Peptides against a protein of PDB entry 6J54. Designs and how they scored, part 100

Target 1, 223 residues: chain A of PDB entry 6J54
Amino acid sequence: NENLFASFIAPTMMGLPIVTLIIMFPSLLFPTPKRLINNRTISIQQWLIQLTSKQMMAIHNQKGQTWSLMLMSLIMFIGSTNILGLLPHSFTPTTQLSMNLGMAIPLWSATVFTGFRYKTKTSLAHFLPQGTPALLIPMLVIIETISLFIQPVALAVRLTANITAGHLLIHLIGGATLALLNINTMTAFITFTILILLTILEFAVALIQAYVFTLLVSLYLHD
Target 2, 42 residues: chain B of PDB entry 6J54
Amino acid sequence: QFQFTGIKKYFNSYTLTGRMNCVLATYGGIALLVLYFKLRSK

## One batch from the design tools (peptide; made by RFdiffusion4, then SolubleMPNN)

Design b2_p11_3_s4 (from b2_p11_3, 8 letters changed)
Fold by OpenDDE base, seed 3:
Structure b2_p11_3_s4 (fold): chain B 223 residues (1-223), chain C 42 residues (1-42), chain A 11 residues (1-11)
Amino acid sequence: as target 1 above (223 residues)
Amino acid sequence: as target 2 above (42 residues)
Amino acid sequence: QEVLLALLLLQ
């Protein structure tokens, strides 16, 4: 049990936490372009950023498009940290619920306050779906209010749960594979195949969760 | 456009203004209830 | 939008 969760402990060197360095490391992988025609790697990276930016900001008006830089930085940060976390013996900061809540709550609050500031009538009206029977109005408004406050929690928990569960599964199946090598080689081969498939899936999940997190923040801004 | 008359003009679940007023009325009612219980306890 | 949000919340 202690060995199972050891990978989620904040790493320290000489008694000092190196989590700050780990969080800052992904930024080094995304250098700013200095030339009109850059290196192939930078060009592909910029192309991906532009593609995702175009997709994410297509639902927003000009005022909403001011959030493009922040949303793109968010998806790049979460995506890069999640992918780097799949490396052997690596620590993923996004497995920490505190970090994800620290991102989700301010971003959610900013979108909600922005909505109330510029679209007060529309934002208030969203607490009541159209065509609601008169008797259900008070209860439904309360439910929608509760739903709004659950959004940042759900956003953070989703990211944390998916990434953490993936790491746990890789660890468990990996450990089972090693244990079965000395017991039954055929069964060990099956578990190893599952481990490989799961690892591929976790790479996809890492990117999808980054996208979903950013998309939901974007959708909250749109509403 | 929905044509509402009387109180339904201001409190309806179809128009934007009506929905807003319903939400405000709900919050106002809850606030009054909380205030009532707070004052009753003292 | 609400349906999409709900679907995304279920993931």
Scores: peptide ipSAE 0.035, ipTM 0.814, DockQ to the pose 0.029
Fold by OpenDDE base, seed 2:
Structure b2_p11_3_s4 (fold): chain B 223 residues (1-223), chain C 42 residues (1-42), chain A 11 residues (1-11)
Amino acid sequence: as target 1 above (223 residues)
Amino acid sequence: as target 2 above (42 residues)
Amino acid sequence: QEVLLALLLLQ
């Protein structure tokens, strides 16, 4: 089991943490376009960013669209780090709950405080669903308040758990495949097929989790 | 549009203002309860 | 088997 979780230990080289370099590395994969018509690869990248940006900001008004840059940078960061984390012997920073909490809490607090600052009436009213029976009002307000505080935790845990679980499954199935190679080649082939399918799934999960994280932050801003 | 009169005009779960007032009243009530128990413990 | 082993060793 210690070997299974070794990939989640913060990597150090010569006693120096290289986590900072790993975190900054994805930024190098996204060059700034300097031409009106750039290379095909960069054009596709910009097209994808534009599509996701339009989709994410479709629910926001003009004032909410000011958050577009931050939200798009967030999704690109999380998505790129998650995908890079699927590379062999790579460290995924988003597997660290501390990192995800470090992103979730400030973003959540910013959205909540922005809501209270500019839409105080609506934000306060959000603690009470419309049409609530009078007798349930105090209890429901308390529950909604607790729910609000669980939101940043849920964001962080969701991202961390899904990425971590995926990595663990890949390692487990991979290890099982290696063990079965010497026992039964046919079963090893089956497990290997599952491993491939799981790896493809994890690529999708990596992108989905980045999207969901950013979307929920955006949604909390809208509400 | 719901037409509320009296206390229901200010405290209702259907209007935005009513919902806000209910939330504030709930928090105020909790704060008063906490204050009461804090003062009672002395 | 060698390709499988190589892929698994990469993991």
Scores: peptide ipSAE 0.029, ipTM 0.737, DockQ to the pose 0.014
Fold by OpenDDE base, seed 1:
Structure b2_p11_3_s4 (fold): chain B 223 residues (1-223), chain C 42 residues (1-42), chain A 11 residues (1-11)
Amino acid sequence: as target 1 above (223 residues)
Amino acid sequence: as target 2 above (42 residues)
Amino acid sequence: QEVLLALLLLQ
């Protein structure tokens, strides 16, 4: 049991936590452009950022587009950390629930407070779906209020659970394939094929979870 | 176009203002109930 | 087999 979760322990070097360096490392992968026509790799990176930016901000008005920098930095951070976490023996900070809550709660609070500050009537009306029967109004308002407070928790847990579960499955199936190599090479080949397919899936999940996390924050901002 | 008369004009689930008033009334009712039980326990 | 083992050991 301890060996299964060893990859999720926060790494320390000489008694000092190197988690801060790991969290800051993805920032080095996104250099600022200095030329009008950059290198091919930087151009592709900027193109991807522009595509995701246009897709995510299409649902927002000009006032909501002020959050574009924050939302794009968030998706690039979570996406890069999740992809880097798929490297062998790498520590993925987004597997830590504390980190994801630390991101989700402030961002959720900022979106909720922004909604109440600029669109008070619409935000208050959002607690009651349109067309609700009169007798169900009090109960539904309570349920919707509880749902609002569950949003940051669900946002953090979704990201943590999906990334953690993927990592655990890769480790378990990887360990099983190694054990089966000495017992039956044919079954080991089948399990290895599953491992490859799972790894490809986890790359997709890593990107999707970053997108979903940022998209939900964006949707809460838009209300 | 919904035309409401009386109390339903201010408390309805179709208009934006009506929905807002229903939410505020619900929170106000809960706050009053909590206050009532708090004062009763003293 | 050796490449497979190396990839699995890296994970």
Scores: peptide ipSAE 0.025, ipTM 0.735, DockQ to the pose 0.014
Fold by OpenDDE base, seed 4:
Structure b2_p11_3_s4 (fold): chain B 223 residues (1-223), chain C 42 residues (1-42), chain A 11 residues (1-11)
Amino acid sequence: as target 1 above (223 residues)
Amino acid sequence: as target 2 above (42 residues)
Amino acid sequence: QEVLLALLLLQ
């Protein structure tokens, strides 16, 4: 059991946490384009950013579109960290709830604060869904208020839980596959096939969770 | 599109202003209740 | 499969 969670311990070098360097590492994979016609890899990256930017920012007004840089950087950061976390012997910072809360709370607070600052009437009205019966108004306002405060927690926990669970499953199935190699080769082959499918799924989950995290932040900004 | 008269004009769940007023009224009511119990305990 | 097995063994 201790070996199962060993991969989630923050790595240290000489007692100093290397987590900061690990967090900054994905930024090196996305260099700033310098040429008008860049390399294929950079062009694909810029194309993907352009497409995702168009899709995510389509629901936002001019003021909301100012957040495009922040949201695109966020999705690229979370996506890259999640994908790099699937590499062997790699530490995934997004498995740490503290990191995800550190991202979720400021972004959530910023979106809520901007909403109250520029669209106070709409933001206050958001606590009461349209068409609610009059008798349910006080209860629903309270529930919606609680729901608002749960948003940053849910945003962080969703990302943490999905990535952590994926890593745990890979380790468990991987360990089981290795153990079964000496016991039953046929069963080991089945578990290995499951492991392959699981790893493919985790690559998809890594990208989806980055997208969902950014999309929800964008949605809160739209509200 | 919705025509409300009287108190329903200001407190409704369909208009933006009505929804805002309902939310403010709810928060105000809760605040007054909390204040009442706090002052009553003293 | 061999590459994946190697990656798995490295974890």
Scores: peptide ipSAE 0.021, ipTM 0.746, DockQ to the pose 0.015; fails the geometry check

Design b2_p11_4_s1 (from b2_p11_4, 5 letters changed)
Fold by OpenDDE base, seed 4:
Structure b2_p11_4_s1 (fold): chain B 223 residues (1-223), chain C 42 residues (1-42), chain A 11 residues (1-11)
Amino acid sequence: as target 1 above (223 residues)
Amino acid sequence: as target 2 above (42 residues)
Amino acid sequence: EAEIAAVLLLL
């Protein structure tokens, strides 16, 4: 059904892609604090950022903590775009695999490069788990190398698949609810209830996927 | 601390240096194999 | 760390 995927087409206005504006829109939701004591909304945002930064950067040393700004901006960007994507008639940029690959590949490559640059011995040793039987060493090094290169793909696909699947499911159940309104009102009510529960779940998934994406980038940095 | 002697001191899966050497040896072996087949094909 | 990453890969 062509209409199922219509919501995932990059929107254009007069032939010009407005995706750039949509991507930049979440930045307007996070204004820069200007006062010592800001309003409640900004204070809550800053508190959440501080809380998540403490949790995420606790595993990093001084060099790793330099990434705090990048990781916090990343989680805020992905989280906000995912949440905004759940609004009716909205386009979610993170449903585009190209978008997520565009984030995942550079961040992953930067973390891997940083690891090899500053912790060469540890990074090389990571290709072989500790305690591996001697006969399995060559094979395990190969698969671990492959696993490394799958990381950016898995990072992007996980985010894309989870957000896209959620949107599709909401669309399908929503469409089914509308179709059942004239056929069986009782069943339509059940499907509508499921739709509401699913929507609540997708809000949680939207935040979780943002967190997981950022956390995995952080873990790759720490190794 | 693991007390390894001989070749196991440099190539083991328990110490950091040993693991690194095993990885390098594996990559080196693969590189040599690729080189061998490339030269053999010519 | 690897275990945590493995669990997160399954999510």
Scores: peptide ipSAE 0.061, ipTM 0.846, DockQ to the pose 0.028
Fold by OpenDDE base, seed 3:
Structure b2_p11_4_s1 (fold): chain B 223 residues (1-223), chain C 42 residues (1-42), chain A 11 residues (1-11)
Amino acid sequence: as target 1 above (223 residues)
Amino acid sequence: as target 2 above (42 residues)
Amino acid sequence: EAEIAAVLLLL
């Protein structure tokens, strides 16, 4: 059924892609503060950003804290896009694996290269866990190397899969609920209840995935 | 503190330097093997 | 830290 995946097709108007506008739209939701005492919404946003910033950057030294702006912008971007994607008939760019890979690979590579640049010895030593028996060293180093290269893929796929699966599930359960309204109202009510619970869960997942994505990037930076 | 003597001083799984050297040795060995097979095929 | 990352990778 092409209708199941229709929401994941890149939208176009008059043959021009409007995906760019959709990606830029979340930026309008976070205006820069101008007053000492801001609006309630801006104050809450600033408070949340400060809390998350303190939590995420607590593990980093002064040099690592330079990444604070980028990491906070990343979590805000992914979080906002994911939440906006839950609106009816909306398109979520983060459901596109290409976009998530486009974010994950550069960020991962940047953290890995930064680690090798400033902490070469420690970074290389991480390929071999402490206390490994001598006979297992070559195999374990290979496994750890493979594990490293899987990180960006896992990061992108996790975000894509969670958001996409959630959207599909909402669509399917919603469609089933509508179909069952004329067949069995009691069953339709049950499916509708599940749909409500699922939507609440998806709101949580949207934020959690943004947090996990950013946190993992941060952890890779910390090494 | 771990006190190692001989080759274990440079190649061990407990010290940072030892672990690094083991990793480098592993990659070096793999590179040499790949090089050997590549040159042998010619 | 690596362990934490590993756990988060499973989520």
Scores: peptide ipSAE 0.039, ipTM 0.843, DockQ to the pose 0.028
Fold by OpenDDE base, seed 2:
Structure b2_p11_4_s1 (fold): chain B 223 residues (1-223), chain C 42 residues (1-42), chain A 11 residues (1-11)
Amino acid sequence: as target 1 above (223 residues)
Amino acid sequence: as target 2 above (42 residues)
Amino acid sequence: EAEIAAVLLLL
């Protein structure tokens, strides 16, 4: 099974980790426009950024919209890394739980602390759902507190698990397809078709997970 | 919409202030319990 | 919003 997980090992070149370069690479794909009318590709990119920005920040007030830059950079980063990770023999940093925790924990903590700082009353009240029977209040407050602390973990694990599982499935089905080429061409064709459909799905999942990750951070900020 | 009197005015699960107070009371109670057991362990 | 968050948490 080591060969299955070899793609998830942090790559090194001459003993030096090149993960930093891989992480920085997506930033090169998003140049800042310098023209009033840009190329079609850049225009589409900016349009998509604007659409996603408007959608994600629609739930926030003016103060919450100050986080738009950070949230949009986050979704672009995660989305681009996830999409690039679907390339053959490419390493996706988001398959590393450590990286996702490194993003989730600070962002989650920032949203929670921001909530407690500016909306202390509402944030504290959030630990108790409205209409809770009086006898269940202490227990429910404890459960809600535990739920709060699970949020960053769930956020990181969700992203890691979905991307990793997708890559693993593509690898397995791809390997099966190659193995079946010499055994039964017809079956190999079926598995290859499944592989194509799966890869299309993984492209969608890659974007969805980036969106969900950022959206949940945004929702925690909105509280 | 909700008319609360007495203790229910300050501790209820319907108003924002009431919910906050309930949460604070819960945490305060837990803190006191932890403190009690900590002191008892000595 | 809470419902949406709950659904997203399940995804």
Scores: peptide ipSAE 0.044, ipTM 0.842, DockQ to the pose 0.027
Fold by OpenDDE base, seed 5:
Structure b2_p11_4_s1 (fold): chain B 223 residues (1-223), chain C 42 residues (1-42), chain A 11 residues (1-11)
Amino acid sequence: as target 1 above (223 residues)
Amino acid sequence: as target 2 above (42 residues)
Amino acid sequence: EAEIAAVLLLL
């Protein structure tokens, strides 16, 4: 069982932490364009960023669109780290709950505080859904307050759990495939097919979780 | 637009101001209850 | 938006 979780241990080289280098590595995959007409690969990359930016910021007003740079950097960072983490024997920083909490709590607090600063009436009104019967108002306000404080935890745990569970499943099915190679070749082939389908699914999950994380931060900002 | 009269004008679940006042009243009530139990324990 | 957030919380 120790071998199963070995991929989630923070890597070190000669006692020095390499985690910082791993976190910074995705930034190298997204160079800034310097020409009016760039290479085909850079053009496609910029086009995708613009499309995702338009989709994410469609719900925001002009003041909310100021957060576009931060939200786009966040989705690109989480998405790239999750995809790179699916490489064999790679360390995925987003499997660490501490990292995800480190992103979720500041972003959540920033959205909550900006809401109270610029839209105090609307932010306070969100603790009570519209049309609530008078008798349920006190209890519902309490529940909504508790829900607010659970948001950063749920945001971090969702990302961590989905990525970690995907990695564990790939390792378990991969190990089962190797064990069945010498026992039953037909069953091993079926297990290998499941492994391939699972890896494709995990690529999709990696992108979806990056999108969901960023989208929820955006929704908390707009409320 | 909903037109409310009396106490419902300030405390309602349909208007933005009414919802805000209900939330503030709830927090105020909880704070008073906590204060009451704290003073009672002393 | 609250409904969308609720659905996303279930995922």
Scores: peptide ipSAE 0.070, ipTM 0.834, DockQ to the pose 0.028

Design b2_p11_4_s2 (from b2_p11_4, 6 letters changed)
Fold by OpenDDE base, seed 5:
Structure b2_p11_4_s2 (fold): chain B 223 residues (1-223), chain C 42 residues (1-42), chain A 11 residues (1-11)
Amino acid sequence: as target 1 above (223 residues)
Amino acid sequence: as target 2 above (42 residues)
Amino acid sequence: LDEILAVLLLL
């Protein structure tokens, strides 16, 4: 069990925190374009960013579109870190709940405060769905208020749990394949095939979780 | 368009202003309850 | 929004 969770320990070298370097590393994969006509790789990246930006900002007006840069940077950061974390012997910062809470709480609070600042009437009205019976109003407002405060926790825990669970499954099935190599070669081959399929799935999950995290932040902004 | 009169004009679940007032009234009620229990304990 | 959130919670 201790060996299983060893991959989630924050790495340090010579007492210096390498975690900071790991967090900054994904930024190197996305260089800033300097030409009107860029290289094919940069052009593809910019195209993908534009497509995702158009999709996510479709629900926002001009004021909400100001957040486009931050939301795109967030999805690129989380997506890249999650994908890189699937490399062997890699550490994923997004498996740490502290990091995800550190992102979720400020972003959530910013969206809530901006809502109250610019759309006070609408934001307050969201605590009560339209058409509710009069007798249920007090209880429903309380439930909706509690739901609001659960949002940042759910946002962080969802990302952390899904990525962490994926890593654990890869390690467990990987360990099982190694253990079965000398016991039954055929079953070991089957489990190895499952491991490969699981790793492919985790690549998809990594991107989906990045998208969901960013999308939910965007939805909270839209109210 | 819903035309409400009297108290329903200010407190309704259909209009935006009515919903807002209902929320504020609920929070005010909770605050008063908390205050009541706090003063009762003294 | 709540319906979208419900679907996303299943992921």
Scores: peptide ipSAE 0.210, ipTM 0.827, DockQ to the pose 0.027
Fold by OpenDDE base, seed 4:
Structure b2_p11_4_s2 (fold): chain B 223 residues (1-223), chain C 42 residues (1-42), chain A 11 residues (1-11)
Amino acid sequence: as target 1 above (223 residues)
Amino acid sequence: as target 2 above (42 residues)
Amino acid sequence: LDEILAVLLLL
């Protein structure tokens, strides 16, 4: 049991948490462009950012477009940390619920407050779906209010659970593969194949969760 | 376009203003209920 | 948007 969760313990060096350095590390992978025509790596990065930006921000007005930098930085951060976390013997900060809450709560609060500030009538109206029967209005308003407050928790938990579960599965299947090497080599080969397929899936999940997290923040902003 | 008359004009689930008023009325009602129980306990 | 949110909440 202790070995199972060992990979999720925040690493420390000399009693000092090095998690801060780990969190900052992905920033080194995305250097600022210095030339009009950059190298292939930076060009691909900018192209991807441009594509995702166009897709995500298409639903927003000009005021919403101001969030483009924040949302793009968010997806790049979460995506990069999730992918780097799939490296062997790596620590993923996004497996920590505290970190994800630290991202989700402020972003959610900002979107909600922005909505109430600029579109107060529309934001208040969103607590009641259109066409609701009159007798169900009080109950539904309460439910929708509760649903609103669940949003930041859902953002954090979804990301944390998906990434943590993936890492846990990789660890378990990997451990099982090693244990079966001396017991049944054929079964070990099967489990190893499953491990490879699972790893590929986790790469996809890592990117999808980054996208979903950012997209939901964007959708909450749009209201 | 829905044509509402009377109280339905201000409290409906179809118009933006009507929905807003319903939400505010619900919150107001809850606040009054909480206030009532709080004052009753004293 | 509610449908999109519902789908995304299931993911």
Scores: peptide ipSAE 0.176, ipTM 0.835, DockQ to the pose 0.027
Fold by OpenDDE base, seed 3:
Structure b2_p11_4_s2 (fold): chain B 223 residues (1-223), chain C 42 residues (1-42), chain A 11 residues (1-11)
Amino acid sequence: as target 1 above (223 residues)
Amino acid sequence: as target 2 above (42 residues)
Amino acid sequence: LDEILAVLLLL
């Protein structure tokens, strides 16, 4: 079973951690524009960022829109790392729960803290839904408080689980396909077809999870 | 909008202020319970 | 917001 999880081990070369380089690599794929009219690739990237920024920041007021840079950088980082992780023999840092918690907890705490600073009354009122019967108020407030603290955990685990599960599934089906080549070629072909379809799905999942992660952070900011 | 009198004015589940006060009261109650058990053990 | 969160939690 060690071979199954070998792809998730942090890679090192000659005792030096390559993980740092892997995490920094996506930044090279998004160069800063220098001209008013840029290359096609840069223009497409800017268009995508503008499009996602427009729809994501539509929920927020001017103060909330200050987070646009951070949220856009977050979605680009997670999205790019997830897509690059689908390359053969690649290591995906977002499969590490420690990394995702490292992103989720500070961002969540920042959104909650920001909410309490500028919208103290509203933020406190969110722990109690409107129209709650008086007898249920204490219990519901406790449940809502617990729900709040589960948010960063759910955020990190969702991203980790979805990406990790995808990688495992591709690995298992890929291994099964190779094993079946010598046993039954017809079944191997079917398994290979499933592998292709799954790979396409995982590309979509990679982008969706990046979007959902960023959107939830943004939504917590909005409260 | 909502007309509440007495304690219901400050503690209600409909107004923003009322909800806030209910939440604070709940937290205060929990804090007092924790404090009680802490002081009881010592 | 709760409904949105509920849907997003299932993703």
Scores: peptide ipSAE 0.154, ipTM 0.835, DockQ to the pose 0.027
Fold by OpenDDE base, seed 2:
Structure b2_p11_4_s2 (fold): chain B 223 residues (1-223), chain C 42 residues (1-42), chain A 11 residues (1-11)
Amino acid sequence: as target 1 above (223 residues)
Amino acid sequence: as target 2 above (42 residues)
Amino acid sequence: LDEILAVLLLL
C-alpha cells in the first residue's frame, strides 16, 4: 500500500524541497517569443494559447478580459504540470490537495469579491433564483450561500481527485502488468493494452481538468 | 414586466432589486436570530 | 450556466 502512494509524496533532496523546482520547471517549456515569425513549436504554442484565450474569454466583457492573462497562465500551468506528471516516476504537484486549494481559494475569493464589487446587485440576486416561491426564499438563500462556499472546495477536490485517481490507476495497472509477465503473458498483454489506452485517456483528462478548473474560475467571475 | 405594488415591489423573486432585497432581508433575519440566541445565552 | 456547471461537475 505504501508503494502505491509513494509517487504522491513530495520529493525532497538532502532535506531540501525540490518541489519548488518541479513547480517552476514547466515555465521553462514556454519561452517568450522574440521574433515575428518564431519556430514551428513556439508558433504552435502561441496559436494554442490564442485559441484557448479567445474561447475562454469570449463570454467576458472588457472588464473580464483583464483576467485573461491570469486565467491563461493558470491553464498553462495546470495543464503543463498535469501532462508532465504522466511521465514515469514524476511528481505532479497538482495531486496535492493543498496546492489546488491554494490556487482555488484565492482565485475563487477574487472572483466572488470582484463580483460583489462591480456587480453587487446581480451577485446578491444570485443567491435567490428567479421565480422562487415566497415561502422557500429563506431556505433557498441559505442553500445557495452554502453552495457558494462549496465551490472552491469542489474545484480543488475535482482537480486533485481526477489527477490522483488517474495516476493511481496507471500505477496499479502498470504493476499488474509487471506481475503478470511471469505468470501469464497473454493477460499481461491485455493489461498492457489497457494501460496504454488509459495513459492516452489520462493525457486528455489532464488537459480537460486544467481547462475545467480555469473555466470554472472564469465562470464564477462572470456569474 | 411584472408590476408589483406595496411590499411586493421591494421584496419579490422576479425583479433584480426584489431578489437583492430578499437576500438582504434573509441575511438580516439570520443575523438577528443569531444575535437573539447569543444574547439569550447570557 | 447551471447546465454547463452540471456537465462540468460530471467530469
Scores: peptide ipSAE 0.176, ipTM 0.834, DockQ to the pose 0.026

